# Designs tried in a protein design run: peptides against a protein of PDB entry 6B4J. Part 245

Target 1, 315 residues: chain A of PDB entry 6B4J
Amino acid sequence: DITMQWYQQLQDASMQCVLTFEGLTNSKDSQAKKIKMDLQKAATIPVSQISTIAGSKLKEIFDKIHSLLSGKPVQSGGRSVSVTLNPQGLDFVQYKLAEKFVKQGEEEVASHHEAAFPIAVVASGIWELHPRVGDLILAHLHKKCPYSVPFYPTFKEGMALEDYQRMLGYQVKDSKVEQQDNFLKRMSGMIRLYAAIIQLRWPYGNRQEIHPHGLNHGWRWLAQILNMEPLSDVTATLLFDFLEVCGNALMKQYQVQFWKMLILIKEDYFPRIEAITSSGQMGSFIRLKQFLEKCLQHKDIPVPKGFLTSSFWRS

## One batch from the design tools (peptide; made by RFdiffusion4, then SolubleMPNN)

Design b1_p28_3_s4 (from b1_p28_3, 10 letters changed)
Fold by OpenDDE base, seed 3:
Structure b1_p28_3_s4 (fold): chain B 315 residues (1-315), chain A 28 residues (1-28)
Amino acid sequence: as target 1 above (315 residues)
Amino acid sequence: DKLKKKIEELEKEVEPLFKQPEKLYTGP
């Protein structure tokens, strides 16, 4: 399976990255611990500061992250911090930055869907300049949300139920599995972030270059989902989330082919979702139904709420 | 390079599914 090989290769690359900075993370030296904490803060705090307030502030955040990744000193917590403070500093920062972007999908976007766009445009712009950060974003995303690949993890003989639940993306603490609503909320946030990343370009970069992980990956994602058996509640939820965020962009790029795909979803795939949807799971199903019907009726996919306009970049 | 090639191979595998929808949406 080519999809599983891609998934595994990204996970292996992420694991190799962790091994590369193990000396920094496992050091008992007080100075090394200080450097680690400073680098972690420098990598993660700017991402947490991303907001919809002003394009100028977003640019400042981007420039700070880019400067850090470029080996330049940045101010963090009242101190000058640089990846050059430790030989493993760059790998550590790239890993923690990528992890933080995915966490913002899991937490911030999950609660505030419009937050996907400012986070995604920064992530896309950083990915363009720092491809390794992009690969690590995918690795973190795929591990937390296998549906972003997409694939469905399989139960293996001898596997503990809790480990299988974790592979499916559930949080399991003290032998208690996460509630389905919280699980779907987190998965939705990560899918929405991904759908935003693949369509957005940093406006101050080289626009003549091809997007490093563009809308062709959105087309691939849809094709793979449609070739898979639907999962109860999960497929309806995430398909809606994906189409709501990037459907307009896909429509503009693929035109007639997009509409053929949307008809295929409505006529062939949607009945398969219906067949596995229980009475208690009708919420996501109804939302997807209404979205598809509205889009086909109007022959349009609306621009998603929170999409960054020219006025945002002038603020 | 290796990842890109694998993604391209995957795209070729799924692309035929969208090329022959029997139902001609003839546009607007």
Scores: peptide ipSAE 0.038, ipTM 0.627, DockQ to the pose 0.052
Fold by OpenDDE base, seed 2:
Structure b1_p28_3_s4 (fold): chain B 315 residues (1-315), chain A 28 residues (1-28)
Amino acid sequence: as target 1 above (315 residues)
Amino acid sequence: DKLKKKIEELEKEVEPLFKQPEKLYTGP
């Protein structure tokens, strides 16, 4: 399976990255600990500052992240910080930056869906300039949300139930599994972020270059989902999230082929979702139903709420 | 069944794209 091979390659690369900076992370030296904390803050704080307020502020954040990744000194926490402060500094920063982007999907986008777009455009722009950060974003995303690949983790003989639950993307703390609503909320945020990344280009980059992980991956994702059996509540939720965020872009890109796919979803795949939907899961089911019906009736997919306009970039 | 025929036609049209998702893979 080429999809599983890709998944594994990204996980292996991420694991190798962790090993490369293990010296920095495990150091008992006080100076190394200080450098680690400064680098971690420099990598993560700018991402936390991403907002929908102004395009100019978003550009400043982008420029700061790019400067840090380029080996230039940046101001963080009142200090000058550079990845050159430690031989493992760049690998560490790339890893922590990628982790933070995915975490913003998991937390911020999960609570505020419109936040997907400013986060995604920065992530996409950084990915164009720093492909290793993009690979690490995918690795973190895939590990936290296997449905972003997509694949369904399988229970293996002898596996602990908690480990299987973690593989499915659930948080398990003190032998307590995460509530389904919280799980779906986090998965939704990550899928929405991913759906935004694959369609957005940083407006100040080289637009002549091909998107490093573009809409073709969105088409692939849909194709893979449709070739899988639906999961209760999960499929209806994430398919809606994905189509709401990137359906307009896919429609524009794939035209008639997109509409054929959408009809196939409504007429063939949706009844299969219905068949596995319980009375307690009607919320996600009804949202998907209404979305599909509205889109087919109007022969249009709306531009998602929070999509960045030209006026945003002039602010 | 008119719906069944329509589904079968659509399946044939999208099959090259959706039955082989790996063809659209451009990852590493």
Scores: peptide ipSAE 0.035, ipTM 0.692, DockQ to the pose 0.123
Fold by OpenDDE base, seed 1:
Structure b1_p28_3_s4 (fold): chain B 315 residues (1-315), chain A 28 residues (1-28)
Amino acid sequence: as target 1 above (315 residues)
Amino acid sequence: DKLKKKIEELEKEVEPLFKQPEKLYTGP
């Protein structure tokens, strides 16, 4: 399976990255612990500061992240911090930065869907300049949300139920599995962030370069989903989230082929979702239905709410 | 990039699903 090979390659690269900076993370030395903490803050705080407030502020955040990844000193917590403070500093920062972008999908975008766009445009721009950060974003995303690949993890003989639940993307704490609504909320946030990343370009970059992980991956994702059996509640939720965020961009890019795909979803795949949808799960199903019907009736996919306009970049 | 090539191969494998839908829709 080509999809599973791609998934495994990204996970292997992520694991190799962790092994590379293990000396920094496991150090008992007081100075190394301080450096680790300073680097972790320098990598993650700027991402947490991303907001829909002003394009100028977003540019400052981008420039700070790029400077850090470029080996330049940056101010963090009142201190000058650089990845050059430790030989493993760059690998550690790239990993923690990528992890933080995915966490913003899981937490911030999950609660505030419009937050996907400012986070995604920074992530996309950083990915253009730092491809390894992009690969690590995918690795973190795929591990937390296997539906972003997409694939469905299988239960293996001898596996603990809790470990299988974690593989499916559920949080399990104190032998209690996460509630389905919270699970779907987190998965939705990550899918929405991904759908935003694949369509957005940093406006101050070299526009002549090809998007490092562009809309063709959106087409691939949809095609792969349609080749899979639907999962109860999950498929209807995430398919809606994906199409709401990147459907307009896919429509513009693929035109007639996109509409053929959308008809295929409505006429062939949607009945398969219906067949596995219980009366208690009708919310996600109805939402997807209404979206598909509206789009086909109007012959248009609306621009997603929160999409960054030219006025945002002038603020 | 080996990863890029694998993604492109996957796209070629799954894209045919959308070439000949049972119902024709030309879009806007």
Scores: peptide ipSAE 0.033, ipTM 0.626, DockQ to the pose 0.054
Fold by OpenDDE base, seed 4:
Structure b1_p28_3_s4 (fold): chain B 315 residues (1-315), chain A 28 residues (1-28)
Amino acid sequence: as target 1 above (315 residues)
Amino acid sequence: DKLKKKIEELEKEVEPLFKQPEKLYTGP
């Protein structure tokens, strides 16, 4: 399976990255611990500061992250911090940065869908300049949300139920599985972030270059989803999330082919979703239904709420 | 890049799903 090979390659790269900076993370030396903490803060705090407030502030955040990844000193917590402070500093920062982007999908975007766009445009721009960060973003995303690949983890003989639940993306703490609503909320946030990343380009980069992980991956994702059996509640939720965020961009890019795909979803795939939807899961189903019907009726997909406009970049 | 090649292979594998829908859409 080509999809599973790709998934595994990204996971292997992520694991190798962790092994590479193990010396920094496991060090008992007080100076190494300080460096680790400073690097972790320098990598993650700028991402947490991403907001919809002003394009100028977003540029400052981007420049700070890029400077850090480029080996330049940056100010963090009143200190000068550089990845050159430790031989493993760059690998550690790349990993933690990628982890933080996905975490913002899982938390911030999950709670505030419009936050996907400013986070995604920074992530896309950083990915363009630092491809390894992009691979690590995918690795973290795929691990937390297998539906972003997409694939459905299978229960294997001898597997603990909790481990299977974790593979499906559920949080399990003290033998208690996460509630379905919270699970879907987190998955939605990550899918929305991904759908935003694949369509956005950093406006101050070289726009003539190919997007490092562009809309063709959105097309791939949809094709793969449609070639899979739907999952109860999950498919309706995430398909809606994906189409709401990147449907307009896909429509513009693929035109007639996009509409053929949308008709295929409505007429052939949607009944399969309906067949597995229980009465308690009708919310996600109805949202997807209404979205598809509206889009087909109007022959248009609206620009998503929170999409970054030219006025945002002038602010 | 090995990963890029794998993604491209996957795209080619799933692209046919959208090339020949029985229903023609003549919209924009």
Scores: peptide ipSAE 0.033, ipTM 0.613, DockQ to the pose 0.054

Design b1_p28_4_s3 (from b1_p28_4, 17 letters changed)
Fold by OpenDDE base, seed 5:
Structure b1_p28_4_s3 (fold): chain B 315 residues (1-315), chain A 28 residues (1-28)
Amino acid sequence: as target 1 above (315 residues)
Amino acid sequence: SMEQQLQEELEKLKKKIDEKYEELEKRR
């Protein structure tokens, strides 16, 4: 399976990255520890500052991240910080930055869906300039949310139940598995972030260049989902999340082909979802149903709430 | 390349979608 090979390649690259900077992370030297902490803060704090408030602020954040990744000194915590402070600094920062983007999907976007767009546009812009960060974003994203690949992890012989649950994307702490609602919320946030990334371009970059991970990957995701058996609650939830965020963009890009896909979802795939939906899972099912019906009836996919407008960039 | 392989997979998936759609339309 090509998709699984791609997934594994991403995971291998991510693991290799961790090994590359383990000298920095495992150092007992006080100066190295200080550098590590400074680099970690420099990589992650700007991402946490991303908001829907003003385009100018977003640009400042982008510029700071880009400067850091470019080997330039940046101000962080009242200190000048550079990836050149340690030979493993760049790899470490790229990894932590990518991890933070995905974490914002998992936490911020999960709680505030509109946050997907400002986070995604920064991530997309950074990805365009720093491809390794993009690969690491995918690695983190797909590991935490295998449904974003998409694939459904399988139980293997000899596997502990907790390990299987973790593979499915559940958090397991002190032998307690995460509640289904919290799990789905986190998965939703990550899918929404992904759906936003694949459609957004940083407006101050060279937009004539090809998107590093564009809508074609979104189309692949949808097509692959439809070629898979649905999972209870998960498929209905994430399919809705995906379509709500990038359905409008897909409609504009693929036009008639998109509508064929949507009809297929409604008339062929949706009954399969229904067949596996229990009474306690009707919420996600109904939401997807209503969305599909509305879109097909109106022959339109609405622009998602929180989509960045020209007025945002002028602020 | 991996990108080429992914693109080939996408094309296969597109064909499957088209086929499913055609089958759906024939059943109407």
Scores: peptide ipSAE 0.439, ipTM 0.906, DockQ to the pose 0.806
Fold by OpenDDE base, seed 2:
Structure b1_p28_4_s3 (fold): chain B 315 residues (1-315), chain A 28 residues (1-28)
Amino acid sequence: as target 1 above (315 residues)
Amino acid sequence: SMEQQLQEELEKLKKKIDEKYEELEKRR
């Protein structure tokens, strides 16, 4: 399976990255520890500062991240920080930055769906300039949310239940698996972030070039989902999340083909979702159904709430 | 390249979708 091969390659690259900066992370030297912490803060704090408030602030954050990745010194915590402070600094920063973007999907976007767009546009812009960060974003995303690939992990003989739960994307702490609602909330956030990334371009970059991970991957994701048996509650939830965020963009890009797919979802795929939906899970199913019916009736998919407008960039 | 392979997979998936859609239309 090509999709699984791609998944594995990304995971391998991520693991190799971790090994590359192991010297920095495992160092007992006080100076190395200080550098590590400074680099970690420099990589992650700007991402946490991303907001929907002003385009000018977003540009400042982008410039800071780009400067850091370019080997330039940046101010962080009142200190000048550079990836050149350690030979493994760049790899470490790229990894931690990518991890933080995905964490913002998992946490911030999960709680505030509109936050997907400012985070995604920065991530997309950084990805354009720093492809390795993009690959690491995918690696972190896919590991935490296999449904973003998409694939549904299967239980194998001899596997521990907790390991299987983790493979499915559940958090397991002190032998307690997270509640289904929290799980779906986190998965939703990550899918929404992904759906935003694939459609957004940093407006101050060279937009004549092809998106490094554009809508073609969104189309692939949908097509692959439809080629899979639905998973209870998960498929209905994430399909809605995905279409709500990037459905308008896909409609504009693929036009007639998109509408064929939407009809296929409503008329052919829904019965399969319904067949595995329990009475307690009807909420996600109904939400998706209503969304699709509305879109088909109006022959339009609305621009998602929180989509960045020209007025945002002038602020 | 992996990108080319993913594109080929996408084309296969598109064909499957088209086929399913055609079958759906015939049933209507």
Scores: peptide ipSAE 0.430, ipTM 0.902, DockQ to the pose 0.809
Fold by OpenDDE base, seed 1:
Structure b1_p28_4_s3 (fold): chain B 315 residues (1-315), chain A 28 residues (1-28)
Amino acid sequence: as target 1 above (315 residues)
Amino acid sequence: SMEQQLQEELEKLKKKIDEKYEELEKRR
């Protein structure tokens, strides 16, 4: 399976990245520890500051992240920080930055869906300039949310139940698996972030360049989902999240083919989802159904709430 | 390249979607 090979390559690259900066992370030297912490803060704090407030502030954050990745010194915690402070500094920062973007999907976007767009546009813009960060974003995203690939992890003989649960994307703490609603909320946030990334371009970059991971990957995701058996509650939830965020963009890009896809979802795939949906899970199913029916009736998919407008960039 | 392979897979998936759509329309 080509998709699984691609996924494995991403995971291998991510693992190799971790190995490259192991010296920095495992150092017992006080100065090395200080550098590590400074670099980690410099990489992650700007991402946490991303908001929907003003385009000018978003640009400042972007510029700071780009400067850091470019080997320039940046101010963080009242100190000048540079990736040149350690030979593994750049790899470490790229990894931590990518991890933080995905974490914002998992946490911030999960709680505030509109936050997907400002986070995604920064991530997309950084990805254009720093492809390795993009690959690491995908690696982190797909590991935490295998449904974003998409694939459903399988239980293997001899595997611990907890490990299987983690592979499925569940958090397991003190031998307790997270509740299904919390799990779905986190997965939703990550899918929404992904759906935003694949359609957004940083407005101050070279727009003549091809999107590094564009809508074609979104189309692939949808097509793969439809070629898979649905998973209870998960498929209906994430399919809705994905279409709500990037359905308008897909409609504009693929036109007639997109509507064929929606008809197939409604008429062919829905019965399969319904067959595995329990009475307690009807909420996600009904939400998706209503969304699709509305879109098909109106022959339009609305622009998602929180989509960045020209007025945002002028602020 | 991996990107080319993914694109080829996408084209296969597009064909499957078209086939499914045609079969759906025949059943209507």
Scores: peptide ipSAE 0.427, ipTM 0.901, DockQ to the pose 0.815
Fold by OpenDDE base, seed 3:
Structure b1_p28_4_s3 (fold): chain B 315 residues (1-315), chain A 28 residues (1-28)
Amino acid sequence: as target 1 above (315 residues)
Amino acid sequence: SMEQQLQEELEKLKKKIDEKYEELEKRR
């Protein structure tokens, strides 16, 4: 399976990255510890500052992240910080930055769906300039949300139940598994962020270049989902999230082919979702149904709430 | 390359989708 090979390659690259900067992370030297903390803050704080308030502020954040990744000194916590302070500094920063982007999907986007767009446009722009960060974003995303690949992890003989739950993306703390609603909320946030990344380009970059991970990957995701058996509650939830965020972009890009896909989702795939949906899971099912029916009736998918307009970039 | 392989997979999936759509339309 090519999809699983891709997944594994990204995970292997991520693991190798961790091993590369292990010297920095495991150092007992006081100066190394200080550098690590400074680099971690420099990588993560700008991402946490991303908001929908103004395009100018977003540009400042982007420039700061890009400067850091380019080996230039940046101000963080009142100090000058550079990846050149340690030989493993760049690898560490790239890893932590990518991790933070995915975490913002998991937390911020999960709670505020409109936040997907400003986060995604920065991530896309950084990915264009720093491909390794993009690969690490995918690695973190795939690990936390296997449905973003997509694949559904299977229980293997001899596996502990808790390990299986973690593979599915559930958080397990103190032998307590995460509640289903919280799980789905986190997964939704990550899928929405991904759906935003694949359609957005940083407006101040070289637009003549091909998107490093564009709508073709969105099309692949949909096609792969349709080629899989649905998973209870998860498939209905995430399919809705994905289509709500990038359906309009896919419609514009693929036109007639997109509508063929949507008809297949409604007429062929949706009944399969219905067949596995319990009475307690009707919320996600009904939401997807209503969305599909509305889109097919109107022959249009609305621009998602929070989509960045020209006016945003002039602010 | 992995990207090429993913693209080839996508083309196969597109073909399957087209076939399913045609079958669906014939039933209407």
Scores: peptide ipSAE 0.460, ipTM 0.909, DockQ to the pose 0.824

